# Designs tried in a protein design run: peptides against a protein of PDB entry 7Z53. Part 77

Target 1, 150 residues: chain A of PDB entry 7Z53
Amino acid sequence: PRIKNQADCIPFFRSCPACPGSNITIRNQINALTSFVDASMVYGSEEPLARNLRNMSNQLGLLAVNQRFQDNGRALLPFDNLHDDPCLLTNRSARIPCFLAGDTRSSEMPELTSMHTLLLREHNRLATELKSLNPRWDGERLYQEARKIV

## One batch from the design tools (peptide; made by RFdiffusion4, then SolubleMPNN)

Design b2_p20_3_s4 (from b2_p20_3, 14 letters changed)
Fold by OpenDDE base, seed 3:
Structure b2_p20_3_s4 (fold): chain B 150 residues (1-150), chain A 20 residues (1-20)
Amino acid sequence: as target 1 above (150 residues)
Amino acid sequence: AEKYEKEREERTKLLLEREA
């Protein structure tokens, strides 16, 4: 993934004696992933949770999305179905239940919620693109292949 | 057709490389 906000980044320099006009340069890896996220926070590390995070209503390999709300037409995380929902209990006036994600802390940390939401959208985008490229793939294949890319 | 299947596989490979 690309770092878009470079203002918060620490500049990193690497020696490059073969570079013309400079002894120090920033080297970008072309064939290697320079940064990665732990996908278990999105997909879940346990199979029962992973299945609950998927959209099983079709063969498109999609993750489940919120059925009540959208963000300017874009997907949000689905709500969990907890018997004693702590999110509802902490603020009864808001009436917003906890989100369902691979990390149980997703609803407690807005930064995690945002990241999970973005990765949810990315997975579904990739799955859709893979379906276009491989029309015969079923939902399981699409889901697994998209998961490998994220 | 096998020809089109190979083409789709190659496009999928390129997608994987782009997202890496």
Scores: peptide ipSAE 0.022, ipTM 0.542, DockQ to the pose 0.022
Fold by OpenDDE base, seed 5:
Structure b2_p20_3_s4 (fold): chain B 150 residues (1-150), chain A 20 residues (1-20)
Amino acid sequence: as target 1 above (150 residues)
Amino acid sequence: AEKYEKEREERTKLLLEREA
């Protein structure tokens, strides 16, 4: 992303500064935040997990989303299918299972859950846009290209 | 068809540049 107003920016590893006092786009903010969040936390570092995090029902290159709940029409992280779900055991009254992500800490820290949700939405947004621009791309191509951008 | 493909490639490049 192209960030304007570099004067109040802090450079990070991804060659993208964080500019808390600058007017930057949401995309720029996400890229800046990914300096603190390993992308493997979103996509998974192991292939079996990565496949489980993807929507394999189509060739759209999307990450899997929650099939039960949405946030005002926007995607949420899918639930994991743990036999002894620690999230359910912690608060039985809430009945909220752990979210499925590349890192088990996603359900331990609301901050991580929020970040993963944002990155999930961004990936799916990018994949959708890439599909529109490149209708002949298969799901793998769309997924990989979107992943590279995130 | 090739012209349209080139156009899509250019749009894709623009998208990538915008997101970078």
Scores: peptide ipSAE 0.076, ipTM 0.727, DockQ to the pose 0.020; fails the geometry check
Fold by OpenDDE base, seed 1:
Structure b2_p20_3_s4 (fold): chain B 150 residues (1-150), chain A 20 residues (1-20)
Amino acid sequence: as target 1 above (150 residues)
Amino acid sequence: AEKYEKEREERTKLLLEREA
C-alpha cells in the first residue's frame, strides 16, 4: 500500500478506509494485513528470484503467470522447475508441481498460494492500467511502479 | 500533446494515491 497523504481516507481491505480518525480496531486490521502482505513474498527478496517471477517477454512490467492452467480465464502462479519437486513427491497422484513465488513456502500453505495469486493478479492489473495511462513507460518502470502500489 | 500528457500524469497520480 502507498499512503501519500495521511490526512486522507483511502479505501482498503474489507471496505474499510485507512483514515487517521479510524478506531484502533480498523487500524489493527489494516496493519495486520499490511504486515502479512509482504512484498518480498510476492516479488522475491533476491534479484535472481525476482527476475524469474517477472514476464520478460514484453515491456509490460508484468509478473509471470502459469502457462499451463488458468482459473476461469484468470491467472495462476507459474510453476517452479525443481529437480526434486517436493510437491510432486508428496502426492504422486496429483502430479502438480510447486508454484513459483517470492516465498518458497507458498506451495506448502494453500492460504498463501491463494493470497499470492490474488496479488499476482492485482499487480498485473495495475501494470496494465499504468501502461494505459503512461504509454511511454517501459517494462521496468511499469513493474516498479506497480510494485510500489501493491 | 502537452495537454494530454498532463491529463495522463494527473490520472496516474490519482491512481497512486488511491492504492494503499
Scores: peptide ipSAE 0.021, ipTM 0.551, DockQ to the pose 0.021; fails the geometry check
Fold by OpenDDE base, seed 2:
Structure b2_p20_3_s4 (fold): chain B 150 residues (1-150), chain A 20 residues (1-20)
Amino acid sequence: as target 1 above (150 residues)
Amino acid sequence: AEKYEKEREERTKLLLEREA
């Protein structure tokens, strides 16, 4: 649905929002679709990034969630910590940084952000259910098993 | 305890099948 009040939304940075024929935008969208199979957009394709996307404060196998904001009580992606954060530069008054996800361009494309958010929630839901079914599983096991299901 | 373990394994299997 169309968002009527932009003030209620988290701002995004887009390289060329008015360029529907942008090769970069199209390529990113295609990559998002192809990477959906392995969910690398959510979990990251590199181990250092993958670790940063996880909640390491417990043994629940969860992905990290935003610590500042929620969507009607539901999880949002965590914020990244970028030097010269383009999201901060786009709207200086909002002071909302870019999201951290497996795809480094998540905050440039709201469509990707939405999908990442949904899959984040799904992973955490699965991990929670797996913990309930298997109370003795540690965080690593829960994370890996949930990842396999997603 | 062993029975509970088997039950949990079965439930896990069912969950996996549902999500697949």
Scores: peptide ipSAE 0.022, ipTM 0.523, DockQ to the pose 0.021

Design b2_p20_4_s1 (from b2_p20_4, 9 letters changed)
Fold by OpenDDE base, seed 1:
Structure b2_p20_4_s1 (fold): chain B 150 residues (1-150), chain A 20 residues (1-20)
Amino acid sequence: as target 1 above (150 residues)
Amino acid sequence: SDLELLAERGKQPPVPQVPP
């Protein structure tokens, strides 16, 4: 069944709005909780995606961050590079593309985006501390160890 | 912030829903 009242709904990039209290929202939250336990929504469940979520420009084991925006100096999720970016298409005046995360739903709900952002920051914080404690560790080791702690 | 970006993106009329 279609959501009848979409006034307070957030449109998904998959052409489906999400309303607070709706069955869809509840289902997404439950699914997100499963991902939260293993942090797969942050790191990605597939290797190609996981690699794209990493900062490969150095050996610091960091996740990639947004290159256009920051939150008072704090990191934000990187943007995805979709050919037909649904986030751009839904509101052409805003010109804000979808975020890239381990869970493709990151741009659908502010709650998910916030959680992903916080965990991104936490990973990078941990990786930084681990580098300080273990100067000989390379980027792969730092990334893996930080991921295990998160 | 990420929330501000989402809020800006969300400033649009309701989008048609894919039929179940």
Scores: peptide ipSAE 0.010, ipTM 0.346, DockQ to the pose 0.029
Fold by OpenDDE base, seed 2:
Structure b2_p20_4_s1 (fold): chain B 150 residues (1-150), chain A 20 residues (1-20)
Amino acid sequence: as target 1 above (150 residues)
Amino acid sequence: SDLELLAERGKQPPVPQVPP
């Protein structure tokens, strides 16, 4: 990101160095690619996580969005709830927790965060349009249909 | 319909990227 104001920075945590040719880098890239293909990075690969990533306050089939911050009026990923949040520990002055996403590394790899965010927005856009096209669909139907399209 | 949505999706401006 082009950082104009450091006070507005969202910190990311790197647990290990990501060097070209390292096993960690290879593994992370493979996981990122597979997540991109099946969108599991956004929706989660496990049902408990998937439920936590949804907006359950209505029947619009939306994914949960950040309740504290927006990006120029656009949605951001929700925060996770970690006991020892590494993102908070990395930059104590910023006080920004790690993001919650289908991929637990969303805050460890800033490269993933952008894609997560874009697909979050896309899902919610699709769900909104599907609601308009199919007003009788409930939240579950909207969520599933949007997920299939993404 | 879902097909209508898909058809219109291609006509919509791209989702703004998060700047690096």
Scores: peptide ipSAE 0.025, ipTM 0.406, DockQ to the pose 0.023; fails the geometry check
Fold by OpenDDE base, seed 3:
Structure b2_p20_4_s1 (fold): chain B 150 residues (1-150), chain A 20 residues (1-20)
Amino acid sequence: as target 1 above (150 residues)
Amino acid sequence: SDLELLAERGKQPPVPQVPP
């Protein structure tokens, strides 16, 4: 969608979905946010990485989440499986591996890690809601539609 | 909402999706 207030515009383009009149402002806000954040950092810009970031154990269209830790019941990014993991080498006593994300810098910058975590949660929330609304959709459809909304 | 529109679209025959 196009933001009419050019004072708030960043020179990024994103496709406009079909929206009702009452939802235009909300969609514009979401579009501005994702244009700034660059959703490719969450989903991965390459297919092999994108597949590794998904939960392939079911047909729910979810992104993979951490299997060891949660944040007060909320999801965290999954760990990567790196040979000679630099995060493990930095602090051997903590024994916390690097996170897996669309951008390898996610483990280097706490601010980026937090943003990726929030968008992970948002994707999974959207996918879950879409599954409720469309029970016949498979995991691929749910994943792609949620990705478009984020 | 976009979710409601997607729900309505989901009731129709599948449309080929453009690859990402």
Scores: peptide ipSAE 0.021, ipTM 0.477, DockQ to the pose 0.034
Fold by OpenDDE base, seed 5:
Structure b2_p20_4_s1 (fold): chain B 150 residues (1-150), chain A 20 residues (1-20)
Amino acid sequence: as target 1 above (150 residues)
Amino acid sequence: SDLELLAERGKQPPVPQVPP
């Protein structure tokens, strides 16, 4: 999902006394976002939900991504599989189900969905990098270590 | 931290992809 209305963007601010590199600036932005939003909305606050949000098809420690759609090649949140999906009921013509996230309000708040998408991508990026650094780590270790960084 | 290890090895993580 995209934030089309910039006025609805989540503001962030973090002091950076010594940030020569762009990567540090980006990290500060992410940290500011995570300080503003509970990470449980991304990972789930309970174990059953947390497991459902993970990609369990491999040992890469990744969060699950949408299997039907991408955003210009970038990952999107997975769809939920609700019997009475309120998103489908609201707009029957679009036939787009609700996104699955740690917060059930993700599909009701595009700004929140965008943030969740960002953090999803960041987690998977970190997990991928950690796998490169530690090729013998299993999926659980990769997932936990990436979660700690986010 | 793991990020520090990346830095020590001369590897910087790529810029995260921000959704438009």
Scores: peptide ipSAE 0.019, ipTM 0.418, DockQ to the pose 0.028

Design b2_p20_4_s2 (from b2_p20_4, 9 letters changed)
Fold by OpenDDE base, seed 3:
Structure b2_p20_4_s2 (fold): chain B 150 residues (1-150), chain A 20 residues (1-20)
Amino acid sequence: as target 1 above (150 residues)
Amino acid sequence: SDLELLRERGKQPPVPQTPP
């Protein structure tokens, strides 16, 4: 995804070609491959985790977001629900549980948390736009198509 | 552009994704 918000500038950029005269299937496969490689930390590499990272309360194809906190109205990563939460145990005074992400290291490295957050927002943005373009797509299709683009 | 890409995706049926 392209980072358009100046407040969230990060030192990397990805471009996706949109060539109407080219083989869209080939482009989609390339995008899917790069998305899996580049964004598996967001979506998870295992199906049970991937499902837990999704918002299953609707058919909008969204990733789950934090239900307790937002960043000036913008989404944050959801918290995990661990009985023995290592994040809580490491710093009891902070009382911040681990984030739920495709990469378990998300809570260990703030830079990963930031990147995951941006990609979460981008996915949900893309899913929302795809819903607008294709209102009859179900949540699964919206999720998968957005995932390919990220 | 991202918008153009979204439009193109909207015009095409879903394709199988490579598993992670």
Scores: peptide ipSAE 0.020, ipTM 0.476, DockQ to the pose 0.036
Fold by OpenDDE base, seed 2:
Structure b2_p20_4_s2 (fold): chain B 150 residues (1-150), chain A 20 residues (1-20)
Amino acid sequence: as target 1 above (150 residues)
Amino acid sequence: SDLELLRERGKQPPVPQTPP
C-alpha cells in the first residue's frame, strides 16, 4: 500500500552507496549492523561527534533530540548542519535537512534512521529511569551508564 | 533484562567523575 499523505513523510537522500542490490549498500548495511554491538552508530565512535550528539543543556545524560519535529510526541534524531545538505537538495520543497547520528549515513538509508531513532529513545528512557534511581548522579554518569545498557 | 540492569545500577552510590 502507498503512503496516502506524502506531506507527513520525512525525506531521505539516497546515493549510490545506498542503492539496493549494490555491494556498497551491502557493505554499509553490514557495518551498521556490526556497530550495533557497541551502538556506535547511535553514540558516535569519535569523541567530538559523541559530544555533538548529547544534550548538553542539562545534567540528565540524554542524547540530543530534534527540536523541530516529533513522531506522535516521540523523539526524532537531531538535524545535522551540512553545507550543501544533500537531503535538502533532494527534495527542495520539503526543506528537511539530514539527520545527525553516530552513523553519518543515517539520512541516506531510512532503515538505519528508524533503528537509530529507536535506540535514541531507548537511551533517553534508560537515562531517565537511572536518574530516578540515582538522583545524585550527574549527566556524565547517567549518559555512560545508559550507554552501557543499550 | 534492562529492568534488572537498571535495578542493579540503582543500588550503586553516585561516584564523582571528571568532566569530559
Scores: peptide ipSAE 0.025, ipTM 0.532, DockQ to the pose 0.028
Fold by OpenDDE base, seed 4:
Structure b2_p20_4_s2 (fold): chain B 150 residues (1-150), chain A 20 residues (1-20)
Amino acid sequence: as target 1 above (150 residues)
Amino acid sequence: SDLELLRERGKQPPVPQTPP
């Protein structure tokens, strides 16, 4: 459990409690947020989108990451593939397409982009840890178990 | 904590997979 004394907490969706007066860590704040929205902004609320957000090249249960760019070695969101990409149209010189995320607004608000990126990294971190603990879990199991924790 | 959750999940048996 993330919080030992749940009696002092208000439960949210996904059984993530908020504890007024508790020393809330950054991780707890993230958990509260993801619990509230069921992390659908990261994983997608529709199955076709959810599949597109996953790395299907292996059985590691990872979310897809940008194949062109990294942030000091850390993952970035993958690019979307839009016919009329508004990100390309708004700044033609930059030639950076919109990011693909569970929320279509991810590229519209830097805050959303940052949050999605951090949660992407967290998912992949968790999936990696779970793979280490359970080497014979397939990609689906790893993905789902990591999603539950995020 | 997330670490505790990871540890608990690590105690679960792996998903059966068909050998290659």
Scores: peptide ipSAE 0.020, ipTM 0.489, DockQ to the pose 0.037
Fold by OpenDDE base, seed 1:
Structure b2_p20_4_s2 (fold): chain B 150 residues (1-150), chain A 20 residues (1-20)
Amino acid sequence: as target 1 above (150 residues)
Amino acid sequence: SDLELLRERGKQPPVPQTPP
């Protein structure tokens, strides 16, 4: 998520913390590149986060999608549930909370958000197609097989 | 390609898995 307070160092996914005076944009871009290789920015590198990114309401192996908004009928990243949401704090008028993704920096850079959104859609597309090909596969199998393809 | 992988996966028998 985007953090307004730059006084303290903040950890980045697959990187050392960003401290005051560091170029956040460059560091995020580098991390995005490395994360893209294994799609960890989509699925999360930690099991608790990975579980939170999945749709556990069914056995379709889908990633969770936004429950409030869609992009012309297409899925968006789900919102995170932060007590002090930095995205809300940076723009109080917009009232748009941070997105939840495998990379917590997804809401900091629109380019990352867009890529994560596309890969989210691709995973769900693949999982749906795999379900059609293999109707007896459960959610875990569908999720894992789709993840291998992405 | 993704299509080739989908075809390959589609040919595999389902294996019961334990959801996390």
Scores: peptide ipSAE 0.025, ipTM 0.525, DockQ to the pose 0.030

Design b2_p20_4_s3 (from b2_p20_4, 9 letters changed)
Fold by OpenDDE base, seed 2:
Structure b2_p20_4_s3 (fold): chain B 150 residues (1-150), chain A 20 residues (1-20)
Amino acid sequence: as target 1 above (150 residues)
Amino acid sequence: SDLELLLERGKQPPVPQTPP
């Protein structure tokens, strides 16, 4: 069903990199999204978890993405590495482990999973744009600056 | 998508067909 009341929709628009005026609209949209979502659920509230949520294989300041699956070329949340994964136990035939996020509930609530996925993609988009604008920034600075915008 | 993966997880596992 097409949502007729667009006023109640949280705007999500992916602006192209280097498009004039696009950054302002993107920032407003990100702020709108994070106004309803605790950003700590995306980045983690503790440093060990926050590090595990990051892509540490490069200096691009990216969050880690799923290495097994993509959504039509778009990033998905990475899988967690739990010894006794409750998600796997829920349906052993599906063999889908819990997603790694700032909140373990992300794997239990589809709404949270979807929102975390969107914010993951937006963070990585922002980090990529910041890298283009500031080529000398290292991964830590890119990550922190992107996190501040979100 | 993540949602699709969650939906798949929520599906009931196929009932093992008892071999005849």
Scores: peptide ipSAE 0.034, ipTM 0.475, DockQ to the pose 0.025
Fold by OpenDDE base, seed 4:
Structure b2_p20_4_s3 (fold): chain B 150 residues (1-150), chain A 20 residues (1-20)
Amino acid sequence: as target 1 above (150 residues)
Amino acid sequence: SDLELLLERGKQPPVPQTPP
């Protein structure tokens, strides 16, 4: 949910303002939490990157997932395609490329990788549910609506 | 749940989409 009349609000987080005259609801807290996490790491702050992070093979509004690996049936971040992949260089025997995410640091810290993965899953879950609720929504709408909720 | 409420809030009647 979005806070109305943001002009009277103080931004405590990247995308979550606090409105002194408004009651804090659980819904607002959800937005605050995701704002605190900075969902831009998941979606990308630049449009070209954002597009690359989406599954454009269908109209389901999903983020792209790893095509090689899953985590017990759950999605993992897609791999990036870097000429000099630092992740491959770090451990040549592992042969695991860097993950592609909205933040280039996604593979630098396990915490970031995990967080990005979780939010990826959450987005795709939300998009899937929204598709169920609104079967005729196209991929763009599903993506945007899910993004708003995250 | 709150998430369910958010999803419900986002629910709209199906809008006809232009076929590919």
Scores: peptide ipSAE 0.008, ipTM 0.404, DockQ to the pose 0.039
Fold by OpenDDE base, seed 5:
Structure b2_p20_4_s3 (fold): chain B 150 residues (1-150), chain A 20 residues (1-20)
Amino acid sequence: as target 1 above (150 residues)
Amino acid sequence: SDLELLLERGKQPPVPQTPP
């Protein structure tokens, strides 16, 4: 999915050695795209966070999903478990805690939240399909292979 | 959806309507 509102986008920067043009606009777009492709905002760039984003209760290689809410049966990002949750403090009446994602800003930017949600669903879909195709793969293998495809 | 939840969080608490 393409994020249409550029004003709400987080700027990404990556080097592209294969970029043929000196056009800054094109380069910036490629940088943004490549930054998106690594999906570090979904999986987490650090191992402790990455583990917290996984469903470790089984060997299905899934990412953790929200245990309280669903979107018409589809998965949502899990909530974080912060002692002093700033999202709860922002609007006490809403009582919606911060989401847990590879990027903490997922709770602040709707476009980022939506992208995280979509890629979460895609990962879990891929992991499920890979499990069907490779029943003997353990959760680690399923997770890593799905991550590579995303 | 996550978007709906985020939007709901961003909504300002209802201003107590002063009774006329």
Scores: peptide ipSAE 0.028, ipTM 0.403, DockQ to the pose 0.022
Fold by OpenDDE base, seed 3:
Structure b2_p20_4_s3 (fold): chain B 150 residues (1-150), chain A 20 residues (1-20)
Amino acid sequence: as target 1 above (150 residues)
Amino acid sequence: SDLELLLERGKQPPVPQTPP
């Protein structure tokens, strides 16, 4: 149903694709998209988790990648280190542990795993490019700047 | 791929065949 009376519209702009683009609507949609790409699922919402998701072996500002497997040379999510790993318990023959991500559900839905993997790769790509452009930046700066761009 | 790994994890373990 097209709501014809825009005056009574409660500005819940998230739900109305039919409102013709005022600059405010476009900005709100962009903000909604950027908030949806709140990569908290990738970076973690808590500092301890965020640190565990980072590669701390160098000053390149990279996220940690899987050390056992790659996808035709491309990075995969790192494995978590759970004492009672539910992923290992569900299929003992496969012996594939749960992936470590900002959202624990990443290992439950293939779509989330794929999205997190792509964002991981994008972050590391951005961090690498930022290092090339700004060789004096340390790992923290590279990580934060890449996070802002994602 | 990560998808393939996840799919393999979701596979039911092979039913152990009863030894003859």
Scores: peptide ipSAE 0.027, ipTM 0.454, DockQ to the pose 0.023

Design b2_p20_4_s4 (from b2_p20_4, 9 letters changed)
Fold by OpenDDE base, seed 4:
Structure b2_p20_4_s4 (fold): chain B 150 residues (1-150), chain A 20 residues (1-20)
Amino acid sequence: as target 1 above (150 residues)
Amino acid sequence: SDLELLLERSKQPPVPQTPP
């Protein structure tokens, strides 16, 4: 949560405003960091997309991962299913379709792909850990709690 | 929610909660 009284806060570029003189400043900075990361690109800003990005085959609260490839045992983003896949068209020899992520630009910029991948892994790590700590939580709870942390 | 607190919570056994 952010500080409600924004009048007492100083805005920062690409961050949440901070309220100097309060003991909540550090916490506000943490919120700013999460806002800066903008994990919406990982989870999707639209509910239909968000559902497509989740692993719905179990109750582990995981994001969907690539079913064809892994990176030294670590997860990669799932592939999208586009009729005219620009990634396939760009490099026909590679035959690697675009990745599916919350941001449609996930495959356009390597840094975005990397960030999405890292946050995907982090989410799934957190969800797994939360499952271990809270074995009775269902997939929705695990997903939401992990999402809050990311 | 506080990111740091959430991370800390994820590392320690929480109080048993009713599953949703």
Scores: peptide ipSAE 0.018, ipTM 0.419, DockQ to the pose 0.036
Fold by OpenDDE base, seed 1:
Structure b2_p20_4_s4 (fold): chain B 150 residues (1-150), chain A 20 residues (1-20)
Amino acid sequence: as target 1 above (150 residues)
Amino acid sequence: SDLELLLERSKQPPVPQTPP
């Protein structure tokens, strides 16, 4: 885990795409994850957090993405802005802060970070497609409709 | 499927939603 001083252990269930006899696609895997987290882990369960997770710079209904780093051109979670960032404290040389997600503990386990990253990308993909299909929709509708699908 | 949902959503009128 990225954060070592964990007072609470988060149980995490993930799909097993490499399991023998598995006939699941990457999309089915994501669907299983969304069912598990009820998407609240991605979008936030509180209104202030939900707003902070959105890209409010446009009317595209997107979730915010990292402004410093990308994963081979693909989006990463935005960084949080903590005064005493535990992620910075665990590795002072790396100087990489915690990610911001619907769950504040997302940076504690790489599994959660990966899941939330995938769902972030999926939301933004869906929002982009919805914008293409419905050019008149504003950012709020795009966000909400994409959220329903995820 | 996601595609079906996308198509369905494109046909629906705007509805108020409660944020998560």
Scores: peptide ipSAE 0.017, ipTM 0.415, DockQ to the pose 0.039
Fold by OpenDDE base, seed 3:
Structure b2_p20_4_s4 (fold): chain B 150 residues (1-150), chain A 20 residues (1-20)
Amino acid sequence: as target 1 above (150 residues)
Amino acid sequence: SDLELLLERSKQPPVPQTPP
């Protein structure tokens, strides 16, 4: 069956194929799709918040990590410092304050917290690797370069 | 652990949003 009303159709196209070597029997589809990850939820979109999310005690370009807890040696998101912490007020038995992140909703959805934690670890991993490769880079350079890669 | 913290957070009501 063919769609008769072609005016309402949405065109669909395939990407270019890639053939390894001279063997054209099997073609690999080139993935021309560009994925974009908006990491503003991790780094913050405002400068004051962005600075608070960074570890400013050294020149390693790291994001701040939790100072109270670790996950089997791995980093966790830092806690926010709220006078009236809604996370503490909503569940006094848990006694876990809100996490500090670029997205204020990070403490509302565990899925967001997980993603933020993974990206935090990845940033710090990248910054550490960049420091090893470029020992003369300062913290600002390391932070910015790692941010670009994430 | 991270999982434990996430599970604990999942039991909490959402953070109240301030009205615009």
Scores: peptide ipSAE 0.017, ipTM 0.370, DockQ to the pose 0.032
Fold by OpenDDE base, seed 2:
Structure b2_p20_4_s4 (fold): chain B 150 residues (1-150), chain A 20 residues (1-20)
Amino acid sequence: as target 1 above (150 residues)
Amino acid sequence: SDLELLLERSKQPPVPQTPP
């Protein structure tokens, strides 16, 4: 169902019609953002990747978060583990690896990184609330139910 | 709120729902 109370949702667009004369780059970015409709770009479309994106250290149904950095106390995407990390090679002084997400392009486009980060935070928020409402649910149930709501 | 309603519904076993 459509969200009626706009104050309770993250204000981003899930669809956009093709506009004549639009910039190709902008169009591609919009298409990438619209792919978040099913959130597969956040959770991963393949089971092995999906498992790697989860926090398996507890039964809270959370997605994994960055263990090195936070944004004013808020979660960031975890780092991937690539042998030849292109993010490290691009800017050797920054020494920031590529992020791990359902979309391998997350580190290539800051817009995608931002959206993934927001949805990561939202999932973990939802999972936390679901845990408080349903204390008997295990991590798998919490994860799946939060995923459905996102 | 809409979010609260969704969370409350999640207390019960999944019931077929209309697409959001």
Scores: peptide ipSAE 0.017, ipTM 0.421, DockQ to the pose 0.024

